# Peptides against a protein of PDB entry 6PSE: the designs that were tried, part 17

Target 1, 78 residues: chain A of PDB entry 6PSE
Amino acid sequence: PSEEEEYARLVMEAQPEWLRAEVKRLSHELAETTREKIQAAEYGLAVLEEKHQLKLQFEELEVDYEAIRSEMEQLKEA

## One batch from the design tools (peptide; aimed at target 1 K37 E42, target 1 (a further copy) E36)

Design b2_p15_6_s2 (made by RFdiffusion4, then SolubleMPNN; from b2_p15_6, 8 letters changed)
Fold by OpenDDE base, seed 4:
Structure b2_p15_6_s2 (fold): chain B 78 residues (1-78), chain C 78 residues (1-78), chain A 15 residues (1-15)
Amino acid sequence: as target 1 above (78 residues)
Amino acid sequence: as target 1 above (78 residues)
Amino acid sequence: SAEEILAKFREAQKE
């Protein structure tokens, strides 16, 4: 039998005291996992904003670079 | 009474059938929340990697830009 | 709030 099947049997055969303890355990794990999910989302958003700002700076630098490169090429060809 | 206190009373007074159903519910929510947490973490990691690659490209462009700018300045001063 | 953060995160994932 799989671990899932064994767990299902345990739940079905368990006494109320065990079931209450299991509800408490699962509630705690759910709360922790929910907090961790939120933290991961917050981190992802922060990194995304940083990436976006960096992209804007990169695009600005590309424009400036091409301007100077073009001017340099024109001066060398003249 | 707070929602938490009311829920605690419900768990303490509940019959085994309700408790088994609650274990099943919480197990399902925990599995879903865990999946969402992992997805959020994976997304955050992907964005971080993209930001890192962009940062490297930006720094390379800065070096190239300063090289051309310096060369241009030297040519104009000569 | 947690809901606002999750909503923003879901929107960001679409970009």
Scores: peptide ipSAE 0.244, ipTM 0.844, DockQ to the pose 0.925
OpenDDE base, seeds 1, 2, 3, 5: peptide ipSAE 0.188, 0.209, 0.219, 0.199; ipTM 0.833, 0.838, 0.840, 0.833

Design b2_p15_6_s3 (made by RFdiffusion4, then SolubleMPNN; from b2_p15_6, 8 letters changed)
Fold by OpenDDE base, seed 1:
Structure b2_p15_6_s3 (fold): chain B 78 residues (1-78), chain C 78 residues (1-78), chain A 15 residues (1-15)
Amino acid sequence: as target 1 above (78 residues)
Amino acid sequence: as target 1 above (78 residues)
Amino acid sequence: KDEEILEKFKKKLEE
């Protein structure tokens, strides 16, 4: 039997006291996991924003670079 | 009474059938939330890696830009 | 792509 099937059987045969304890345990784990999910999302969002700003800076520098490169090429060809 | 206190009372007074259903509900929510947490972490990691690569490209372009800028300045001063 | 991900993150934060 799988762990899932065994757990299902345990729940089915459990006494109220065990079930109440399990509800408490699961509630705690859910709260903790939810907090961790939010933290992961917050971190991901922050990195995404930083990446976006960096991308803008990079694109600006590319424009400036091409301008100077073109000017330099013209000077060399003259 | 707070929602938490009311819920605690509900669990305390609940019949086994309700408790089993609640265990099932919480187990499902925990599994779902766990999956979402993992997804958020994976996305965050991917963005972080992309940001890192972009940073390297940016720094390389800065070096190239400064080289051309310096050469151009020397030509103008001559 | 980034915008889509950003929206997903924002949505998740609201959960």
Scores: peptide ipSAE 0.220, ipTM 0.833, DockQ to the pose 0.106
OpenDDE base, seeds 2, 3, 4, 5: peptide ipSAE 0.144, 0.201, 0.136, 0.130; ipTM 0.821, 0.831, 0.819, 0.818

Design b2_p15_6_s4 (made by RFdiffusion4, then SolubleMPNN; from b2_p15_6, 7 letters changed)
Fold by OpenDDE base, seed 2:
Structure b2_p15_6_s4 (fold): chain B 78 residues (1-78), chain C 78 residues (1-78), chain A 15 residues (1-15)
Amino acid sequence: as target 1 above (78 residues)
Amino acid sequence: as target 1 above (78 residues)
Amino acid sequence: SDEEILRKFKEAMEE
């Protein structure tokens, strides 16, 4: 039998005391996992914002670069 | 009483059938939340990689920009 | 897209 099937059987045959303990365990794990999920999302948002700022800086530099490049090219042609 | 206290009382007084259902519910939610956590982590990693690539491009452009700027400045001084 | 990822992160922050 799979571990899942064995676990299911355990739950079916368990006494109330075990079931209450399992509810407590699962509730705790769910709370922890939820906090971790939120933390991962918050981190992802922060990185995304940083990437956005970097992109804006990059685009600004591209504009400045093309301006100088164009000026230089004009000076070379004259 | 707080919702947490009320829930705790419910668990304490619950019949086995309710407890088994609660174990099933919590197990399901834990599995879903775990998947979501992993997905958030994967997305965060992807954004980090994109940001890193953008940073490399930005740094390359900065080098090129400074080269042209310096050349232009030298030409203006002569 | 970044917008899609942003939405996914916001959804993940919801309880």
Scores: peptide ipSAE 0.359, ipTM 0.850, DockQ to the pose 0.140
OpenDDE base, seeds 1, 3, 4, 5: peptide ipSAE 0.324, 0.354, 0.324, 0.352; ipTM 0.846, 0.849, 0.847, 0.849

Design b2_p15_7 (made by RFdiffusion4)
Pose (drawn by RFdiffusion4):
Structure b2_p15_7 (pose): chain A 78 residues (1-78), chain B 68 residues (1-68), chain P 15 residues (1-15)
Amino acid sequence: as target 1 above (78 residues)
Amino acid sequence: LVMEAQPEWLRAEVKRLSHELAETTREKIQAAEYGLAVLEEKHQLKLQFEELEVDYEAIRSEMEQLKE
Amino acid sequence: DEERREFFESILAAA
């Protein structure tokens, strides 16, 4: 029997004391995973924002580069 | 009276939590894999930005060298 | 990126 069918049998045939402990165990597991899930989403928003700021700082540098480059090309007529 | 025949509710709770835990895990993993993708994207962009900085310095100095 | 942002915001709103 697979671990899945063994567990299914355990839930449908175990005593209430065991069922209560499993409810309790899963409640802790869910609370912890919910905490991890939330931190992962916050991490995503933070790095998404960092990336956004970096993109702007990059496009700003592109403009400054073009201005100097445009001037230099003009000067090569001298 | 003996509504105490209620292992059925506990069994319903085990199943409910088991499913919620599974979806929460999927959402967590999915969120983590996205976070890694953004880090990879930011890394590529940081490399490109530092390249542009060097090129920018190269032609700021090449000009200014235009000196008369 | 917008879809990823909405996905992360949806997780925090559902909390």

Design b2_p15_7_s1 (made by RFdiffusion4, then SolubleMPNN; from b2_p15_7, 5 letters changed)
Fold by OpenDDE base, seed 5:
Structure b2_p15_7_s1 (fold): chain B 78 residues (1-78), chain C 78 residues (1-78), chain A 15 residues (1-15)
Amino acid sequence: as target 1 above (78 residues)
Amino acid sequence: as target 1 above (78 residues)
Amino acid sequence: MEEIREFFEAILKEA
């Protein structure tokens, strides 16, 4: 049997005291995992914002670069 | 009593059938939340990588820009 | 990227 099947059997055969303990355990893990999920999302959004700001800076530099490049080209052509 | 206290009391007074159902519910929620957490982490890493690549491109452009800027400056000084 | 953003925002919205 798979671990899942074995666990299911354990739950079915367990005494109330074990079941209560399991509820407590699972509740705790759920709370922790939920917190971690939220933190991951917050972090992800922060990085997205950083990337966006960097992209804006990059685009600005591209414009400046092209301006200088064009000026240089014109000077060479003159 | 707080909701937490009420829930705790419910768990203490619950019959085995309810407890088993609660274990099942919590297990399911934990599984889903875990999946979401993992997905969030994966997305976060992906964005980090994109940001990193963009930064490299930006640095490359900065070098090119400074080269042209310097050349232009030298021409103006001559 | 937009999909990722929406995913994160959805998580935070339900929190």
Scores: peptide ipSAE 0.611, ipTM 0.870, DockQ to the pose 0.962
OpenDDE base, seeds 1, 2, 3, 4: peptide ipSAE 0.609, 0.610, 0.608, 0.610; ipTM 0.870, 0.871, 0.871, 0.871

Design b2_p15_7_s2 (made by RFdiffusion4, then SolubleMPNN; from b2_p15_7, 6 letters changed)
Fold by OpenDDE base, seed 5:
Structure b2_p15_7_s2 (fold): chain B 78 residues (1-78), chain C 78 residues (1-78), chain A 15 residues (1-15)
Amino acid sequence: as target 1 above (78 residues)
Amino acid sequence: as target 1 above (78 residues)
Amino acid sequence: MEEIEEFFRSILEEA
């Protein structure tokens, strides 16, 4: 039997005291995991914002670069 | 009493059948939340990598820009 | 990128 099947059997045969303890354990783990999920999402959004700002800076520099490049090219062609 | 206290009381007074159902419910929610947490982490890493690549491109362009800027400045000073 | 952002937003909206 798989671990899942063994666990299911354990739950079926468990005494109320064990079941209450398991509810408590699972509730705690769920709370922690939920918090971690939220933190991950918050962090992800922060990184996205940073990337967005960097992209804007990159685009600005690209425009400036092309302007200078074009000016240089014009000078060479004259 | 708070919702937490009421829930705690419910768990204490619950029959085994209810407790088993609650274990199942919590296990399911934990599994789903865990999957979402993992996915959030994966996405976060992907965004970080994208930002890193963009930063490298930005730095490369910055070097090229400064080179052209310097060349232009030298021509103007000559 | 947009999909990822939407995913993150959805997590926070449900919290």
Scores: peptide ipSAE 0.608, ipTM 0.870, DockQ to the pose 0.968
OpenDDE base, seeds 1, 2, 3, 4: peptide ipSAE 0.607, 0.607, 0.606, 0.607; ipTM 0.869, 0.869, 0.870, 0.870

Design b2_p15_7_s3 (made by RFdiffusion4, then SolubleMPNN; from b2_p15_7, 6 letters changed)
Fold by OpenDDE base, seed 2:
Structure b2_p15_7_s3 (fold): chain B 78 residues (1-78), chain C 78 residues (1-78), chain A 15 residues (1-15)
Amino acid sequence: as target 1 above (78 residues)
Amino acid sequence: as target 1 above (78 residues)
Amino acid sequence: MEELRKFFEGILEEA
């Protein structure tokens, strides 16, 4: 039998004391996992914002670069 | 009483049938939350990688820009 | 980027 099937059987045959303990365990793990999920989401948003700011800076620099490049090209042609 | 205290009391007084159902519910939620956490982590990592690539491109452009700027400055001074 | 933002925001909203 799979671990999942064995676990299911355990739950079916378990006494109330075990079940209460399992509820407590699962509740705790769920709370922790939820916190970690939230943290991951917050971090993801932060990185997205940083990337966006960097992209804006990059695009600004591209504009400046092309301006100078164009000016230089014109000076060379004259 | 707090919701947490009420829930704790419910668990303490609950019958096996309720407890088994609660274990099932919590297990399901934990699995889903875990999946979402992992996905969030993966996406966060992907954004970090994209940000890093963008940063490299930005730094390359900065080098090119400064080179042209310097050359232009020298030409203007002469 | 926008879809990813919505994904993360969705997590935070539901939490």
Scores: peptide ipSAE 0.572, ipTM 0.867, DockQ to the pose 0.943
OpenDDE base, seeds 1, 3, 4, 5: peptide ipSAE 0.570, 0.553, 0.556, 0.572; ipTM 0.867, 0.866, 0.868, 0.867

Design b2_p15_7_s4 (made by RFdiffusion4, then SolubleMPNN; from b2_p15_7, 5 letters changed)
Fold by OpenDDE base, seed 2:
Structure b2_p15_7_s4 (fold): chain B 78 residues (1-78), chain C 78 residues (1-78), chain A 15 residues (1-15)
Amino acid sequence: as target 1 above (78 residues)
Amino acid sequence: as target 1 above (78 residues)
Amino acid sequence: MEELRAFFERILAEA
């Protein structure tokens, strides 16, 4: 049997004391995992914002660069 | 009593049938939450990589921009 | 980017 099937059987045959302990364990793990998920999401949003700001700066620089490039080209052709 | 205290009492007084159901519920939620956490982490890493690539491009453009700016300045001063 | 933002925001909203 798979680990999942074995676990399912264990749960079905378990005494209340074991079940209560398992509920406690799972509750704890769920709380921790939830916290980590939240942290990951918060971090993701922060990075997205940073990337967005960087993109804006990049686009501004591109505009400035093209302006100077064009001006220089015109001066050279004159 | 707090919700946590009430829940704890419920678990302590619960019958095996309820406890088994709770184990099943918590296991399911844990699995889902874990999947979401992993996905969030993966997405976060992807954004970090994109941000890094953008930063490299930005830095390259800055170099090019400063080169042209400097050249332009020199030409104007001559 | 917007899709990813929405994903993260959903996680935070449901938490």
Scores: peptide ipSAE 0.558, ipTM 0.867, DockQ to the pose 0.946
OpenDDE base, seeds 1, 3, 4, 5: peptide ipSAE 0.556, 0.556, 0.542, 0.558; ipTM 0.867, 0.867, 0.867, 0.867

Design b2_p15_8 (made by RFdiffusion4)
Pose (drawn by RFdiffusion4):
Structure b2_p15_8 (pose): chain A 78 residues (1-78), chain B 68 residues (1-68), chain P 15 residues (1-15)
Amino acid sequence: as target 1 above (78 residues)
Amino acid sequence: LVMEAQPEWLRAEVKRLSHELAETTREKIQAAEYGLAVLEEKHQLKLQFEELEVDYEAIRSEMEQLKE
Amino acid sequence: EEREEKIREIVEEAE
């Protein structure tokens, strides 16, 4: 029997004391995972923002580069 | 009376939590894999930005060398 | 750095 069918048999045939403990155990597991899930989403928003700021800083540097480059090309007529 | 024959509610709770835990885990993992992708993207962009900085310095100094 | 390591740990445990 697989671990899944063994567990299904345990839930449908175990005593209430065991069922209560499993409810309690899963409640802790779910609370912890919900906490981890939330932190992972916050981490995503933070690095998405960092990336956004970096993109703007990059495009700003592109403009400053083009301005100097444009002036240099003009000067090569001298 | 004996509504105490209620292992059926506990069993319903075990199943409900087991499913919620599974979806929460998927959402967590999915969120983590997306976070890693953004880090990879940001890394590529940081490398490109530092390249542009060097090139920018290269032609800021190459000009200014234009000195008369 | 610690948050990133935790995210990598979550992905590693998912494997």

Design b2_p15_8_s1 (made by RFdiffusion4, then SolubleMPNN; from b2_p15_8, 7 letters changed)
Fold by OpenDDE base, seed 2:
Structure b2_p15_8_s1 (fold): chain B 78 residues (1-78), chain C 78 residues (1-78), chain A 15 residues (1-15)
Amino acid sequence: as target 1 above (78 residues)
Amino acid sequence: as target 1 above (78 residues)
Amino acid sequence: SEKEEALKKIVEEAK
């Protein structure tokens, strides 16, 4: 028998006092896991924003680099 | 009374059949929330890696840019 | 992006 099947049997045979305690336990774990989920998602979104800003800076530098490269190429060809 | 207090009262007054159903419901929600938490964490890690690669590319471009800038400055000062 | 939308969805569903 799997752990899941054993747990299901435990729930079916449990007394109300155990069931109430289990509801409380699961509610607590759900609240904690929900908080952690939100925290992970918010962190990911923050990193996405940082990546976006870095990309903009990179693209600006590429433009500046190509401008100088072009100027130097023109001077060398003259 | 808060929703939390009302829920606590409901659990205390509930019959075993309701409690078993509530355990099942909470177990299901916990499993789903856990899956979503893991997914959020995985996405966050992937974005961090993408940001890191972009930063490396940016730093390489900065080195190249400064090299050209320095060469240009030397030519202008000569 | 797909990742951004997924993360936003996770946050919104939890509220």
Scores: peptide ipSAE 0.331, ipTM 0.857, DockQ to the pose 0.720
OpenDDE base, seeds 1, 3, 4, 5: peptide ipSAE 0.328, 0.329, 0.325, 0.329; ipTM 0.856, 0.857, 0.857, 0.857

Design b2_p15_8_s2 (made by RFdiffusion4, then SolubleMPNN; from b2_p15_8, 7 letters changed)
Fold by OpenDDE base, seed 3:
Structure b2_p15_8_s2 (fold): chain B 78 residues (1-78), chain C 78 residues (1-78), chain A 15 residues (1-15)
Amino acid sequence: as target 1 above (78 residues)
Amino acid sequence: as target 1 above (78 residues)
Amino acid sequence: SAMEERLRAIVEEAK
């Protein structure tokens, strides 16, 4: 049997004491996983904001660069 | 009593049928939360990589910009 | 993006 099938059988045949312990275990794991999910989401959003700010700076620099490049090209061609 | 205390009491007083159902519910929520956590983490990593690539491009442009700026300054001062 | 919105939803739900 698969691990899933074996686990299902265990749950079906388990005594109340085991079931209560399993509820406690799963509740704990759920709480931890939820915390980790939130942390991952917060981190992702932070990095996204940083990327956005960097992109704005990059675009501004591109404009300035093209302006100087164009002026330089004009001077060299004159 | 807090919701947590009330829930704890419910688990202690629950019948095996309720406990089995709760194990199933918690297992389901854990699986879903785990999936969401992984997705959030993967997205954060992807954005981080994008930010890194953008940063490299920005730094390269800064170097090029400073080179042209310096050359232009020299020409104007001559 | 859709993923960004999902992340925002996760954070907002946690508040």
Scores: peptide ipSAE 0.580, ipTM 0.876, DockQ to the pose 0.970
OpenDDE base, seeds 1, 2, 4, 5: peptide ipSAE 0.576, 0.577, 0.557, 0.578; ipTM 0.875, 0.875, 0.875, 0.875

Design b2_p15_8_s3 (made by RFdiffusion4, then SolubleMPNN; from b2_p15_8, 7 letters changed)
Fold by OpenDDE base, seed 5:
Structure b2_p15_8_s3 (fold): chain B 78 residues (1-78), chain C 78 residues (1-78), chain A 15 residues (1-15)
Amino acid sequence: as target 1 above (78 residues)
Amino acid sequence: as target 1 above (78 residues)
Amino acid sequence: SAAEERLKEIVEEAR
């Protein structure tokens, strides 16, 4: 039997005191996992913002670079 | 009483059939939340990689920009 | 981006 099937059997055959303890355990793990999920997502969003700021800086530098490049090219052609 | 206290009381007074159903519900939610947590982490890592690549491109452009700027400055001073 | 939207969804689902 799979671990899942074995667990299901355990739940079906368990006494009320075990079931109450299991509810408590699962509730705790769910709360913890939920916090971790949110934390992971918030971190990802923060990185996205950082990437966006970097992109803006990159685009600004590209504009400046092309301006100087163009000026240099004009001077060399004249 | 708080919702948490009321829930705790419910669990203590519940019949085995309710407890088994609650274990099933919590197990399902935990599994789902766990998948979402992992997904969030994976997305965060992907964004980090994108940011890293952008940073490398930015640094390369900075080098090129400074090279042209320096050349231009030298020509103007001469 | 798709990643941004999914991250936002995950946060909103949990809040």
Scores: peptide ipSAE 0.214, ipTM 0.846, DockQ to the pose 0.710
OpenDDE base, seeds 1, 2, 3, 4: peptide ipSAE 0.212, 0.214, 0.211, 0.213; ipTM 0.846, 0.846, 0.846, 0.846

## One batch from the design tools (peptide; aimed at target 1 E42)

Design b2_p16_1 (made by RFdiffusion4)
Pose (drawn by RFdiffusion4):
Structure b2_p16_1 (pose): chain A 78 residues (1-78), chain B 68 residues (1-68), chain P 16 residues (1-16)
Amino acid sequence: as target 1 above (78 residues)
Amino acid sequence: LVMEAQPEWLRAEVKRLSHELAETTREKIQAAEYGLAVLEEKHQLKLQFEELEVDYEAIRSEMEQLKE
Amino acid sequence: PSDEERRAFYESILAE
């Protein structure tokens, strides 16, 4: 029997004391995973924002580069 | 009276939590894998930005060298 | 996925 069918049998045939402990165990597991899930989403938003700021800082540098480059090309007529 | 024959509710709770835990895990993993992708994207962009900085300095110095 | 989709996905998790 697979671990899944063994567990299914345990839930449908175990005593209430065991069922209560499993409810309790899963409640802790869910609370912890919910905490991890939230932190992972916050991490995503943070790095998404960092990336956004970096993109703007990059496009700003592109404009400054073009301005100097445009003036140099003009000067090569001298 | 003996509504105490209620292992059926506990069994319903075990199943409910087991499913919520599974979806929460999927969401967590999915969120983590996205976070790694953004880090990879930011890394490529940081490398490109530092390249542009060097090129920018190269032609800021090449000009100014235009000196008369 | 796009950044917009990622942001909406993360915000949906935090709204839960």

Design b2_p16_1_s1 (made by RFdiffusion4, then SolubleMPNN; from b2_p16_1 with P1M R6I Y10F S12A)
Fold by OpenDDE base, seed 2:
Structure b2_p16_1_s1 (fold): chain B 78 residues (1-78), chain C 78 residues (1-78), chain A 16 residues (1-16)
Amino acid sequence: as target 1 above (78 residues)
Amino acid sequence: as target 1 above (78 residues)
Amino acid sequence: MSDEEIRAFFEAILAE
């Protein structure tokens, strides 16, 4: 039997005391996992914002670079 | 009483059938929440990698820009 | 996935 089938059997045959303990365990794990999920999402949004800011800076620098390059090229042609 | 206290009382007074159903519910929610947490982490890592690549490109452009700027300054001083 | 899709995913999590 798979671990899942064994677990299902355990739940079906379990006494109330075990079931209450399992509810408590699962509730705790769910709360922790939910917190971690939220934290991951918050962090992800922060990184997205940082990447966006960096992209803006990059694009600004590209404009400045092309301006200087063009000026330099004009000076060389003269 | 808080919702948490009421829930705790419910669990303590619950019949085995309710407890089994609650274990099933919590197990399902935990599995889903875990999947979402993992996916959030994966996306976060992907964004981090993209940001890193962008940072490298930005730094390369900065070097090129400073080189041209310096050359331009030298030409103006002459 | 696009950044917009990723953002939407994260925001959906935070909206729960």
Scores: peptide ipSAE 0.669, ipTM 0.876, DockQ to the pose 0.985
OpenDDE base, seeds 1, 3, 4, 5: peptide ipSAE 0.668, 0.668, 0.669, 0.668; ipTM 0.875, 0.876, 0.876, 0.875

Design b2_p16_1_s2 (made by RFdiffusion4, then SolubleMPNN; from b2_p16_1, 5 letters changed)
Fold by OpenDDE base, seed 4:
Structure b2_p16_1_s2 (fold): chain B 78 residues (1-78), chain C 78 residues (1-78), chain A 16 residues (1-16)
Amino acid sequence: as target 1 above (78 residues)
Amino acid sequence: as target 1 above (78 residues)
Amino acid sequence: MSDEEIRAFFQRILAE
């Protein structure tokens, strides 16, 4: 049997005391996993913002670089 | 009573049929939340990698820009 | 996925 099938059988045959303990365990894990999910989303948004700011800085530098490159190229061509 | 205290009381007084249903519900929510957490982590890592690559490109451009800037400055000073 | 799609995903999680 799959691990899922074995677990399903365990739940079906379990006594109330085990079931209450399992509800408590699952509730705790769900709360913890939910917190981790939220934290991951918060970090993801922060990194997206940082990447966006870096992209803006990069684009500004590209403009400045192309201006100087063009000026240098014009001097070489003249 | 807090919502948590009320839920704890419900679990304590619940029949086995309710407890089995609750285990099933919590297991499903945990699996779904875990999937979302993993997906959030994957997206976060992807954005981090993109930001890192952009940072490397930015640093390379800074080096090139400073080289041209310095050359232009030297020409002005001579 | 685009950054906008990823942003929307994270925002959805935080809105739950």
Scores: peptide ipSAE 0.676, ipTM 0.877, DockQ to the pose 0.983
OpenDDE base, seeds 1, 2, 3, 5: peptide ipSAE 0.675, 0.675, 0.675, 0.674; ipTM 0.876, 0.876, 0.877, 0.876

Design b2_p16_1_s3 (made by RFdiffusion4, then SolubleMPNN; from b2_p16_1, 5 letters changed)
Fold by OpenDDE base, seed 4:
Structure b2_p16_1_s3 (fold): chain B 78 residues (1-78), chain C 78 residues (1-78), chain A 16 residues (1-16)
Amino acid sequence: as target 1 above (78 residues)
Amino acid sequence: as target 1 above (78 residues)
Amino acid sequence: MSDEEIEAFFQSILAE
């Protein structure tokens, strides 16, 4: 049997004391996993914003670089 | 009483049928929340990698820009 | 996925 089928059988045959403990365990794990999910989303948004700011800086530098490169090329060809 | 205290009391007084249903509910929510957490982490890592690659490109462009800027400055001062 | 789609996904998590 799969672990899921074995777990389902355990739940069906379990005493109330085990079931209460399992509800408590699952509630705790759900709370922790929910917190971790939220933290991952917050972190992801922060990295997206940092990447966006870096992209803007990169595009500005590309413009400045192409201006100097073009001027230098013109000076070498003249 | 807080919702947590009310829920704790409900779990303590609940019949096995309710407890089994609650274990199933919590297991389902935990599985869904875990999937979402993993997906959030995967997206966060992808954005982080893209930001890292962009940072490397930016630093390379800064080096190239400073080289041309310095050469241009030297040519203007000579 | 685009950055906008990823952002929307993260925002959807925080809106829960």
Scores: peptide ipSAE 0.659, ipTM 0.875, DockQ to the pose 0.982
OpenDDE base, seeds 1, 2, 3, 5: peptide ipSAE 0.658, 0.658, 0.658, 0.657; ipTM 0.874, 0.874, 0.874, 0.874

Design b2_p16_1_s4 (made by RFdiffusion4, then SolubleMPNN; from b2_p16_1, 6 letters changed)
Fold by OpenDDE base, seed 3:
Structure b2_p16_1_s4 (fold): chain B 78 residues (1-78), chain C 78 residues (1-78), chain A 16 residues (1-16)
Amino acid sequence: as target 1 above (78 residues)
Amino acid sequence: as target 1 above (78 residues)
Amino acid sequence: MSDEEIEAFFQKILAE
């Protein structure tokens, strides 16, 4: 039998005391995992915003760089 | 009583059939939440890596820009 | 996935 099938059998044959303990365990793990999931999403959004701002700065610098590069090239050709 | 206290009382007074159903529900939610947490972490890491690469490119462009700017300034002062 | 798809994924999590 798979681990899942064995666990299902355990739950089916368990006494109320074990079941209450399992509910408590699962509730705790769910709460922690939910918090971690939310934190990961918040962090991910923050990094996306930072990357976007950096991209805008990069594009602005590219424009300025090409302007100076072009002017310098024209001066060298004169 | 808080919702948490009311839930705790419910678990304490519940019959085995309710407890088994609750274990099943919580196990399912935990599995889904865990999957989402992992996925969120993976996406976050991917965005971080992209931001890091962009930052390196930006810093390289800054160096090149300052070099040309400095050369241009020197030519204007001569 | 695109940044927009990733953003949508994160927003979905936070909306739950």
Scores: peptide ipSAE 0.662, ipTM 0.875, DockQ to the pose 0.976
OpenDDE base, seeds 1, 2, 4, 5: peptide ipSAE 0.662, 0.655, 0.656, 0.662; ipTM 0.874, 0.875, 0.875, 0.875

